# Ledger of designs, part 211: peptides against a protein of PDB entry 7Q4I

Target 1, 281 residues: chain A of PDB entry 7Q4I
Amino acid sequence: HENSTIAERLYSEVRVLCWIMTNPSNHQKKARHVKRTWGKRCNKLIFMSSAKDDELDAVALPVGEGRNNLWGKTKEAYKYIYEHHINDADWFLKADDDTYTIVENMRYMLYPYSPETPVYFGCKFKPYVKQGYMSGGAGYVLSREAVRRFVVEALPNPKLCKSDNSGAEDVEIGKCLQNVNVLAGDSRDSNGRGRFFPFVPEHHLIPSHTDKKFWYWQYIFYKTDEGLDCCSDNAISFHYVSPNQMYVLDYLIYHLRPYGIINTPDALPNKLAVGELMPEI

## One batch from the design tools (peptide; made by RFdiffusion4, then SolubleMPNN)

Design b2_p27_8_s3 (from b2_p27_8, 17 letters changed)
Fold by OpenDDE base, seed 5:
Order: sequence, then structure tokens, then C-alpha cells
Structure b2_p27_8_s3 (fold): chain B 281 residues (1-281), chain A 27 residues (1-27)
Amino acid sequence: as target 1 above (281 residues)
Amino acid sequence: KEKEELEKKRKEIYEKAEEIAKKIDAE
């Protein structure tokens, strides 16, 4: 028997719309597995594609396919969300069809924040954007106000937001968000451990898996460690998760239990005022 | 021996994951 009372409370109080970036070729291969695993824990789940799929609940955005169109797809996805779903959630997560997300941990992180605060969270990278930007692969979550500012203030202005569909999606949205004073939040836990990860758990948990010269260490905004201290106990996302690994993670996180160990959730922090952020660690 | 045990445990985890997947597919 499981006590999910706090999780249920957070499900109602911290509403998350998850939009999944996918394409028609991945509807069955990848996206369907998101829908069957962690995507079920979103308050609303939408697949953003170039073709409609009624079984998947995929939206056909007016964009082309390919890596060069990811920025275009992101812009259209958030336009669609703003037009149809801005009141359906408080927070709006972008994830890829190979991202795995522990939505409860995201709700825990987001709980103190007002959705009217112009903020977004993810794996913060330092290059290209002064305040940093969130890694696209790790997924990133915008407040309702951040979405509003992005769609209403940034997108219509070519000086604030790139009008063409080219460029690195995560960098471009990061630039746009900065230009409308959406804050790049700190997603680290109270111990300074990351929550959003652009790779699979194995790549972060195993020391010396990557060379110290690996680009990731140059890109990461906050200092991070390898090994067991790499990751928050309340980690939110991992990337490059295969469909099979999604089910593995789902089992490990939600079903596998060490007998006799009872995890007591930490107390919820106080809610922040509009515009207030958690103190930097 | 430790490697073999780890591989066995991994296999068991994967098998359970597959069972979960099958259940989801049947729903």
C-alpha cells in the first residue's frame, strides 16, 4: 500500500502541462511510450508533431521536420499552448520523446513559486545567453507568466526573438525569454544538486564516465559533481532514455521498493511572493 | 561473480519492465 496524499495534493496545486516534441516517425516508436509511462503523471499531455495522431493525441503544428526546424516547432508549440491551454496548467514543460521526467519531483521544486512569476527551470547552461539558458534535451519548464511573455511579447518582435526557424532551439528560446525578463531559475536542490539532466542517469552517476574536457562541463552553469552526489534525490529529468528504459525507470521509481524502508517526504517550503525566487545556494 | 549477479539483476529488472509494458499495451 502506498500513501500518495502529498503527491495528490501537489498534482492539484501545481498543475503541469507537458508538451512532448516529436515527429510522425516517432509517434509509435518513442512518443507512445512517453504517453504510457511518465506522461500519464502530467495534468495535461500534448504531443507536438507535424502530423495529427488521434491515438497519441498529437497536434499537427505548421512546421517542417528535422533538427533545423526544432526552434520553429517550439515557437508553434507554445503559441498553440497559449491559445488553447494557458489556463489548463500553472507550469508548462517541454520534453523530448526520449526524455524521462519524474513529475512529482518537478511539482515539489515548483511548489513555492508563483506561476505568475516570470521564471523557467531546467538544466542551466552558461554559453550564449547572459543569464544562461536551459538545455533542450533535459527538458525545461516555464511558468504561465513565462509562456505569456514568450508568446505575446517576445515572439511577435523580431528584435526580441528570432523570427526564422533555424538555430539551436534551447539557445533561441533562452535568448527570447531573457529579452522579456523571464528569469532563468536555479533548479538545484538545497544541497546544490542538479535536478534536470541532459543525459541518462548512468552518464551522471558513474564517475569518470566523461572526460573533464567534455563540453558538458564547460556548458553547465552551476558547478556539479560526478558520482552519487551528481544528482538530487529529487531529480526531475533525464535525456536519451530509450523506450525500454522508460519502462525500466517507471518500474524502478514507482514500483520497486526496498522492504522496510519508509521514505518520509520533506516538509513543503513556504510559498514565495510573485517575482520572488529561492535564495541562491 | 559480482558482474554475473549484476547482470542477472539487470535481466530481472528488464523482464519486469517488459511485463509492465505488456500490461500497458493490453489496456
Scores: peptide ipSAE 0.008, ipTM 0.340, DockQ to the pose 0.030; fails the geometry check
Fold by OpenDDE base, seed 4:
Structure b2_p27_8_s3 (fold): chain B 281 residues (1-281), chain A 27 residues (1-27)
Amino acid sequence: as target 1 above (281 residues)
Amino acid sequence: KEKEELEKKRKEIYEKAEEIAKKIDAE
């Protein structure tokens, strides 16, 4: 058995509330699979929807459905968190119902930071916002102070934060957070490798002869490479992960281990005699 | 049946991981 003592310590010291952006049509198709995989490793997990679902633990926010309401849903989600859950965690992660997150790696990144520091982390993009903003699909995490500033200082002021529900959700929250001096942090590891990814692992790990004209290369705030150097060994998130791929990732990350790399491997079985087979289980 | 399904899933996961590794090594 692996020593989980440090992971248990970080679970207690770096408390994370995860809220999942979803809708009623995706409760069974997508959101349920988040709850059954990586979402169970959050200190608290809430699904933000337009309809209540007690089985999923989904909240009905006072917003309509559709892509043009995502910003409205984000505003109402953080209002709900501030009102009911601001003391239940130190950090507050937004993710989509097709985002996969390694919560232990996120706790490791967040450990040195105070939750009273006005900061947030994610995959930083450079357009539209001077300090940058975090990609919505990769997921982004706010400190407790960042949530307070967003809800109490930014949202009530139309000059600081867009009052209507239209616009790109990730850009709009990025503008609001900048306007209240919440810092857009650097989520890269000590080698300068990214931790939050707006695509599936395959897209980042496999060098595609992607046309240098691909929008992502113009949007990424920090220089990134393709291939094995693209991604931290302590990567945190991937986007466009299907329900089936969530279970695959859960198995690969938490269950699949190469023999001999684990510090306390099980003893090798006894050698069999000539012609002897292993007993059937 | 459950064991066979689990073995099939494990095999599919390994094959996908190997495919990704081969693509990375081909650089």
Scores: peptide ipSAE 0.008, ipTM 0.341, DockQ to the pose 0.032; fails the geometry check
Fold by OpenDDE base, seed 1:
Structure b2_p27_8_s3 (fold): chain B 281 residues (1-281), chain A 27 residues (1-27)
Amino acid sequence: as target 1 above (281 residues)
Amino acid sequence: KEKEELEKKRKEIYEKAEEIAKKIDAE
């Protein structure tokens, strides 16, 4: 016996379009498993590819495949969204075909924010971009206004946004968004715990005291603790999740229940005004 | 000792993640 009333309310009030970065070779191997698991909890789900797939609902973008074209694919994906879907949602999530997302936790984080606020969220990294940028693998979510500014103001101007399709996708969009005054938000919970994760849960939950040389610790924008305090109880995303692990996570999160334990959701925070952010911890 | 074992396990997990990432990139 489950009470989903709050989740249903947030589904209606915090509308999320999820677009999945994929390619034709991964339609059957990875993307279809996203569609069969967490992707079904998005208000709208679109797979961005180089080939159309009617079974998957994949869009063929006018880009080539390969790592060198990921930035090009991201630009074309958001152009497509702006042209066809800008009013279908309030928030626009980019994820990879091996990213797992708890959409309800994302809606909870986004609830106080106006979609007309120029903001985006994810796992914030500090290099290359002054305000930081969001890790591509962890997934990142733009407000409707952020998408508008990206497509209408940034993309047409080579001085604001890189015209070439080369470069690190997440860094390049981060630069473009900064140049049009889209704010890199803080996705941490009230305890300072992260919500978007660029690795599987096991990588974040196991403390590594000695390998401060691992690039992640140099890249992370906010200082985070290791171990059980690494992750919010309301975590949103994990990366490098295999197709089989997606089904396991779906079972563990949405079906498996300890008998006799009832979880009561926290009260929703007050809504913020347009342009207002939650205070940083 | 427990810390060292956890660090070893974390390293193995990171290596596995990198392998998966390389495989994804090759696909």
Scores: peptide ipSAE 0.007, ipTM 0.435, DockQ to the pose 0.126; fails the geometry check
Fold by OpenDDE base, seed 2:
Structure b2_p27_8_s3 (fold): chain B 281 residues (1-281), chain A 27 residues (1-27)
Amino acid sequence: as target 1 above (281 residues)
Amino acid sequence: KEKEELEKKRKEIYEKAEEIAKKIDAE
C-alpha cells in the first residue's frame, strides 16, 4: 500500500488548474490520453480548443486554428480562466496535448510560494526577454496573481502586450508578463537540476554528442548537464510525449516499484512571504 | 475594511515585485 498523505495534503493546499492547448483534430488522438493519464491529477483540467467537446471538457475559444494562432489561443485561454476559474485554483499550468506532467512534483516546487506572488515557472530561456521566458513546450505555470496581472493589466494595453495573435506564444506571454512585473522564477531543485523539460526524457537523460551549437544550449537560461544529472529527481514535465508514452510514464512513475527501496519524501520547506522568491542557485 | 485590506495587500505585492524586477533589470 502506498502512503500518499503528503501528496493529498499538497493536492488540497497547492491547487492546480491545468489547461491543455489542443485542437479538434487532436481531441481523440492526443488530448483524450492526457485526460486519462496525468491530467486526472490536476485539481481542474480544461482543454482549450476551437471546438467544444463535452466528453473531453474542451472549451471552444474564439480563435482560429494553426501555429500562427497559438498566441491568440493563449490570450483567450487565460481570459476564460480569469473569468470563470480564477478562484478554482492557486496555480495555472499551460501544457500542450503532448506534454506529460508529474503534478505532485509541481505542487512540491510551488508549495513555498504564495499564489499572490506575481511569478511563473517553467523551462526558462534567455533570448528575446530580458528576465527570460518559459518554453511553451515544457509547459509553464502562473500564480493566480500572475494570471490577474496578465489578463487585467497586460492584455488591455497594446504597449505592454501584443494585440495581434501572431508570434511565438511563449515569447509573447513572456514579454507581457515581464511588462507587468511578473517574475520569471527559477524552477531548479536544490541541486541546480531542472524540472521542466522541452523534450522527451530520452533526449535529456542520454548524453548526446549533440553539437555545442545545438540551439537549446544557447537558449537555456541556466546551465544544464546531460545524462542522469540533467534532471531533478522531482522533475515536473517533458514534451513531445506520445499518447502511448504517457501510459508508459504513468506506469513507471505511479505503479512500478523496486522492491525493498523506500522512498521517503523530503520535508516541506518554510512558506515564503508574498513577493518573496527562493534564492537562485 | 475588506476592500482596504485587499488594496493594502495588493500594494505590498506590487512594491515587492517591482523591487525584484529592478534587481533583474540591473543585471
Scores: peptide ipSAE 0.022, ipTM 0.451, DockQ to the pose 0.013; fails the geometry check

Design b2_p27_8_s4 (from b2_p27_8, 18 letters changed)
Fold by OpenDDE base, seed 2:
Structure b2_p27_8_s4 (fold): chain B 281 residues (1-281), chain A 27 residues (1-27)
Amino acid sequence: as target 1 above (281 residues)
Amino acid sequence: EEEEKRKKELEEIYKRAEEIAEKIDAE
């Protein structure tokens, strides 16, 4: 028997709209598996595509398909959210159709923050943007105020936000958000361990001298350790998760229990004032 | 009604943005 009382409280107090970046070719291959796994734990789940799909609840955005249109799709997705859904949630998560998210851990991280604070969270990278930017693949979450500033203040101003649809999606939104004073938050836990991950758990948990890990250490904004200390016990996201791995992760996280081991959740922190951030670690 | 208000507000904002963009491109 599971005690979900705190998780139920956070579900009501920390409302999350999840929008999934997808395309028509991935509706059946990837996106439907998000809907059947972690996406069902969002307060609202929307798939942002170029074609409507009533079974998936996919929205057809006025964008072309291809890697060069990801920035355009992100702009249109947040315009759509602002128009139709800005009051439906407190926080707005972008994820890919191969991102896995533990939504309860995200609510725990977000709990102390006001949604009226101009802040966003994710896997923070240091290049290209002075305050840093959040890795697109790990997923990133904007406060309601961050969405408002992005759509109303940044997007309409070509001096603040790139008007064309080209460029790296995560870098471009990071530049726009910085230009309207949306803060790039620190998503690390109290032990300094990361919560958002741009790779599968295996790539973070197992130290390897792969070229992929080499660039990651150059890009990561905060110093992180390798091995078991790489990852928070309250990790939020992983990227490059296959459809089959989503079901495995759902089983391991939500169903599999070691008999006789009871985890007691930590006490919730105090709520912050509007504009206040957690102290740097 | 609130949604329609937000839609109209955005339409006005983006119309102004296009005018600004055209001015920048002409410089």
Scores: peptide ipSAE 0.065, ipTM 0.688, DockQ to the pose 0.015
Fold by OpenDDE base, seed 5:
Structure b2_p27_8_s4 (fold): chain B 281 residues (1-281), chain A 27 residues (1-27)
Amino acid sequence: as target 1 above (281 residues)
Amino acid sequence: EEEEKRKKELEEIYKRAEEIAEKIDAE
């Protein structure tokens, strides 16, 4: 008894390939639950691993495992996407196997943008990269043009992109993208509320959950608040979501309804020209 | 066919990248 006409339209017009960072030890424990929950709402879902898994649709990338290889895996993942899937989507989301994503809200955010605009979105952090970079844990989404520039222009040039597989994955891709003039977009809604979150909802929604000196407050690019004003009503992602919590979130977001409350979607904004961004708030 | 074209393109690009890397390491 739902009207999904707008969501179906956006599914067609704002095509998203989701690639999930995982490893063989997490195929059954974590990645499978992504596939069974929010991952099914992507236009294409690929698990990037070091071992092939036909049941999961996992790709074996030529990389080692461990935190020190995450940057290497990200580079190989986007190379794989460019080779096989660059025309299969308009936008390319990186997420972890413990990230939960509301894909419809991401499509809504992305709708006005051209996929030929060199831009990417996520939870923007301010350190290390002048324009900022997107938090790896919150997930980040590249336009098709951003992927092209990353793979074709940045990765082949050691002066533009780190050749070693070591380093913080999110910082390193942020540096590479900046060096090829991919813009770090503003993912906040019209009220200035964030959409991508590097923690679970509880950590953002509950006031005073963290100390004011917590590193997050020093890293966040845009001012953010705690409590209900922390997060957009159209929030896109949360991180450190357990497999069980993915099913809970799926139930709460897509199944649980307060009887008698009808939500009407906001009107879609006008589409932007190639290279045009929404004005910052 | 387009996929194979992209594969070949990448192979050529990354071959050049290796040459650049070797040059940097030699400096």
Scores: peptide ipSAE 0.077, ipTM 0.703, DockQ to the pose 0.016
Fold by OpenDDE base, seed 4:
Structure b2_p27_8_s4 (fold): chain B 281 residues (1-281), chain A 27 residues (1-27)
Amino acid sequence: as target 1 above (281 residues)
Amino acid sequence: EEEEKRKKELEEIYKRAEEIAEKIDAE
């Protein structure tokens, strides 16, 4: 039996609203698996779509479908959150319908910060935005004050925030947030290891002979190593996680335990005599 | 009541933003 007392405390003190970027074609294929796995550990979970789905709890945003409308969805999603849900949480996570998130590790990272501090966290990239921006695929989390500044101060001003719905959504929100003095935080642990990852664990944990010309090495804001030293023991997110892999990760993280490493291990059974079998249950 | 207040506030802000955008496009 695990002691969850500290996780329960953080659940109440570090309230997280998670909104999931999805579309009608992915409601059943991807989004429902987020709802059945890591999304249940958010204080509130909302799916942002172009069509309503009462079973999923999906919101129909006034935007079209396609990759060229992702920035439009992000703007409308945060407008919707500000209107209906700004007091329902302290922190507001954007994730994709193929992002996996360990919400307890995110609460641990966020615990020392005030939600009234204009800050956001994620996998920080260096191009296009002077302070950096957070990778869309890895997911990124805004403080309540960051959401307020984005919706109230940035979005209404075409000089501060792009009015058109085209462009890379993560770059565009990064520009808007910088223009209203929302700080791009450092999400690394005390050892300098990353917590938000724009790829599956395999791509980060296994040193690939990938050419140093791979775009990721030019985009990452902080120096990162390959292999086991790449990733915090308190990692928060991974991207390109299939629906099946979400259930595997849920099992590995929350159910599978090596015997004797937990604080209160179960008692060992009595030793059997020679030729004696364990009783059938 | 608070939700309706936030909605009205946003509507007013975005109306002003449209007016600003029209001025920028005219320059």
Scores: peptide ipSAE 0.024, ipTM 0.609, DockQ to the pose 0.015
Fold by OpenDDE base, seed 1:
Structure b2_p27_8_s4 (fold): chain B 281 residues (1-281), chain A 27 residues (1-27)
Amino acid sequence: as target 1 above (281 residues)
Amino acid sequence: EEEEKRKKELEEIYKRAEEIAEKIDAE
């Protein structure tokens, strides 16, 4: 038996709408497994596609399929969210249909922040955008104010936001958000450990798994280590997670318990004022 | 009603954006 009182409180106080980037070919193969695992812990879950699926709760966006349309799909997804769902949540997570998210850990990270603060979080990368941008694969979360600024201020202005649908989705939204003074937040924990990960746990946890010349080491905004020190005990997301691995992760995180080890949650931090950020580590 | 208001606001904003984009493309 578990005491979920704090998690239940955060579920109510830190409302998260999760939208999943998918396509019709992945509705049954991938997206339904998100819905059956971590997606059920979102306050609202929407699948953004090119075809409607009532069983999945998929929305048909007016965009084509393919890698060159990911930016177009992201723009239309946030327009749809702003129109229909801007008041249904405080925070708006983008994830892929192969991203796994521990939503409770995300709520814990977001708790001190006002949703009226123009901020977004994820795995911060340093190239192309001065303040950095969030990796698309790791998933990223916008405050309600960030969504408003993106849709109302950035998207309508070709000088602030790319009007065509081409380009790297995560870079393009990062440019748009910077241009409307949405801050690229620091998602690291108090120990400086990352929470959003653009790869599977194995790639981060196993030392020397990747070549030091691998692009990732040049892209990360904050220094990160390999091994057990790579990752926060309150990690939020992993990418390239197969459908089967989602069920394994659900079991390991939410069901498997070492007998006699009881974790007491840390006290919640004080809430920040509107526009205030946690100190950089 | 609020949703419809947001929809109309967006339609107006994007109409203006298209006009701006056309002007930029013409330069």
Scores: peptide ipSAE 0.047, ipTM 0.664, DockQ to the pose 0.015

## One batch from the design tools (peptide; made by RFdiffusion4, then SolubleMPNN)

Design b2_p28_1_s1 (from b2_p28_1, 13 letters changed)
Fold by OpenDDE base, seed 3:
Structure b2_p28_1_s1 (fold): chain B 281 residues (1-281), chain A 28 residues (1-28)
Amino acid sequence: as target 1 above (281 residues)
Amino acid sequence: SEEEDFEKVEKETKEYFKELGKELYSSF
């Protein structure tokens, strides 16, 4: 039998609201499989769409569909969260309907941080935003204070946050968050290995999948290795995960066990003060 | 430009998945 005592503690102390970027055409094809797999481990799970779906728990945001509206949908999603759910969690994860997330590993990363610290985490990219921005596909998580600053301080000011719905949503939120002094955190583990990934595990774990000229290697903020050392043992997210792969990952992570190997978790770090970050590695 | 860079990212990603014989599950 499993000992989940620490995971249960973190579930209570590090409350995560997950919102899923989706659309009506993907409710049955993709989003429902998030709900049936990793999404059930969030403290609250909401699907942000253009149409309501009571079976999915999808919200109809006042936005159009298509890639040119993703930034608009992100703005409306966080407005909705701030209005209805800001006290339901401490941390607010954006993920796509083809993102897979190990929520327990995210809680472990977030545990030392105050939700009143203006910070967000994800797969950090270096272009366009001085402090970096977090990859949209890998998913990114905002503190409660980061959500407050985004919605209350950034969104109402066209000088701080783009009013138009066009542009890459992850870059645009990154610009907005920087403009209100929300810090782009370092999500790497103590060994300097990444936790949020914009591709499937196979693409990160297998060397030589891409040429060194591939955009990802030019965009990544922190130097990363290929192969087994690419990824933290406490990895948080992967992108381009098919519905079938979500069930495979759920089985491999939560059910399949090597007999006779007992994992002893590291001790939880001390909690940081408000505004304090972990030292950079 | 930023727009040209996004078009490049999209193109290179599509080419990458095509070469691997994998379908993109995200709506580009």
Scores: peptide ipSAE 0.279, ipTM 0.786, DockQ to the pose 0.724; fails the geometry check
Fold by OpenDDE base, seed 4:
Structure b2_p28_1_s1 (fold): chain B 281 residues (1-281), chain A 28 residues (1-28)
Amino acid sequence: as target 1 above (281 residues)
Amino acid sequence: SEEEDFEKVEKETKEYFKELGKELYSSF
C-alpha cells in the first residue's frame, strides 16, 4: 500500500507540460519509451518532431532535422506551446527523447515558485551566458511567464534572440531568456546537491569516474562532488538514458521498495511571492 | 568559437561513453 496524497496534490497544484525533443527516426526507438515511462507523470506530454505521429502524440514543427535545426525546433516548440497550451500548465519542461525525469521531484522543487515568476531551472552551465544557461540534455523547465517572455518578447527581436535556426539550442535559449530578464534559477537541494544531470546516474555516483579535464567540470556553474553526495535524494533528471534503462529506472524508483523502510516526505516549503527566488545555499 | 566548443563537447562525450563501453543515446 502506498500513500500518494501529497504527490496527487502536487500533480494538481504544480501542473507540468513536458515537451520532448525528437525526430521521426526516434519515434519508435526512443520517444515511445518516454511515453511508456516517466512521460505518463506529466500533466501534458507532447513530442516535438518534424513529422506528425498520432500514436505518439507528436507534432510536426515547420523545421528540418539535424543538429543545425535543434534551435529552430526549440523556437517552434515554444511558439506552438504558447499558442495552444500556455494555460494547460504552470511549468514547461523541455527534455530529450533520452532524458529520464522524476516529475514528482520536479514538482517538489517548483512548488514554492509562482509560475508568474520569470524563472527557469535545469543543470546550470557557466559558459557563454553571464547568468548561466541550462543543459539541453538534462532538460530544463520554464515558468509560464518565462515562456511568455521568450515567445512574445525575445523571439520577435533579432537583437534579443537569434533569428537563424543554427547554434546550440540550450545556449541560444539561455541567451534569449537572459535578454528578457528570465532568471536562471538554482535547482540544487537544501544540501547543495544537484537535481538535473546531463549524464546517467553512474557518471555522477562513481567517484573519479571522469578526468577533471572532461568538459563537464569546466561547464558546471556550481561546484559539485562525485559519489553519493553528487545527487539529491530528490533528483529530477538524467540524460543519455537508453530505452531499456528508462524501464529499469521506472521500476527502481516507483516499484522497488526496501521492506520496513518508510520514507516520510518533508513538509512543503512556504510559497514565494511573484518574482521571489529561494535563497542561494 | 561556440561551434568549435560544442564540437569538442560532443567529441569528448562520445569518447567518454566509448571508454565506458556504453552507447551514446543522443537526441541529435
Scores: peptide ipSAE 0.281, ipTM 0.775, DockQ to the pose 0.786; fails the geometry check
Fold by OpenDDE base, seed 2:
Structure b2_p28_1_s1 (fold): chain B 281 residues (1-281), chain A 28 residues (1-28)
Amino acid sequence: as target 1 above (281 residues)
Amino acid sequence: SEEEDFEKVEKETKEYFKELGKELYSSF
């Protein structure tokens, strides 16, 4: 039997609502596998769609389907969360239906922060937004205050937030959040290793012969290395994870154990004041 | 433009996965 005492404490103290970006064609193909794997470790799990699905707990948002409506869906999703669920959690994760998340590692990263701090975390990219923005595919997590500012201060103002539903959802929310002084946090661990990843583990862990001209290397806000040093031992998310790979990851992370190796968790950091961030490394 | 850059990101990502013999699971 595992000792989950610290994880149980963090489950109670760092409450996470996960909303999953999906569509009706993916309810059975992808979204149900999120629900059956990592999504069950969220304090609340909601699937944001264009059609209702009572088995999935999918919400029908008043948006069309297709990539040009993702920003519209993100706006409506956070409006829905603010109206119905703002007190159900402290932190609000957006993920895709092919994102895999280790929620315990996210709670560990978030633990020192106040949910009243206007901050959000993810895989930070540097283009278009001065402070950076978080990759949509890697998933990003807003504090309760960040959601409030986004919905109440940014969305109603066309000068602060794009009124149209078109555009890259991650860039557009990044612009809106910057305009209401929501800070783009540093999600790296104490060794400078990333926690949110826009690709599968294999693509980050294996030194790729990818040309340094590949967009990712131009977009990443913080310098990152390839190989085992790419990724935190407390990594939070990976993108482009197939339904089958979700079950593999669940097995590897939560079930498979090397006999005789016991990990002792690091001590929790001190709590930060409202508005305080961890020092950048 | 941002739109041109998004098209580039989408294209390069699709090409990257194609070269690796992997499918894209996200809708671009």
Scores: peptide ipSAE 0.280, ipTM 0.778, DockQ to the pose 0.698; fails the geometry check
Fold by OpenDDE base, seed 5:
Structure b2_p28_1_s1 (fold): chain B 281 residues (1-281), chain A 28 residues (1-28)
Amino acid sequence: as target 1 above (281 residues)
Amino acid sequence: SEEEDFEKVEKETKEYFKELGKELYSSF
C-alpha cells in the first residue's frame, strides 16, 4: 500500500497556491488539463485570465491578452492573490498552462524555508537581474513575504517596478523582487541538479538537442549538464508540456510503479530561520 | 536590448521546436 504520510504532512505544512497564466482561448485547450492533472495537488488553484470561467475557476484580470500583456497579467494576478488569497497559502506558484509541476517535490524543496523569508525559486537565469531571475515558463514560486513585498512595496513604486504592462514578465518581476530585497533562491538539489525546467524532460535528459550557443545555455545561472545529471530526482517543473503529455506525466509519476522497488524518502531537513537560505552549491 | 533578447529567445525557441518537429505549445 502507498504511504503518503509525509506528502500529506507537507500538503498541510507547505501550503501552495498555484496560479496559472492562461487566456480564454486556452481555457478548454490547456488550462482544464492542468486542473485535471497536477493542479489538483495544489492547496489552491486559480487560473488567471482575461475572462471568468466558473468551471475552470478562472479569474478575469483587468488586462488585455497577448504576449505584450503578460507582465500586466502577472502584476494583476499577484494583486488579486494578495487581496483575496494571501493567507490561503504559504507559497505562491506561477505556472503557465503548459507547465507541469510535481507539487510534492516543490513542497519538499520549500519545507525548510519560512514563508516569511523574502525568497522565490524557479529556474534561475543570469541576464538583466544581478541576483538572477526565475524563468517564466519553468514556473516560479514566491514566499508569502515575497508576494507582500512585491504587491505592497514594489508595484506601487515606478522606480522599483515597471508601471506599464509590456516586457518579459519573468525579467520584470525579477527586477521588482530584487528591488525589494526578495532573494532569488537556489532551487538545485543537494547534488547540484536543477528542479525547475524551461523545457520538457526529454530536452534536458537527452544530450545534443541544442548547441552551446542556444540561449538557454547563455541564460542559465547555474551550470548544468544534459543527460541524467541534468535533473533532480525531485524535479519540480517542466515547460512546453502538451495537454496529452500532462496525463502521461501524471500516469508515469503517480501511477506507474516498478514492482518490488520501494522509494524511501530522504529525511526532511531542519527548518531554517526567517531570512535564512540553504547554502548555495 | 531586453526586447531584442526577448525576440531572440522566442525565435531560437521556435526554431528549436521546429527542428525537433514539436509544436510550440507556449503562447510566445
Scores: peptide ipSAE 0.288, ipTM 0.789, DockQ to the pose 0.731; fails the geometry check

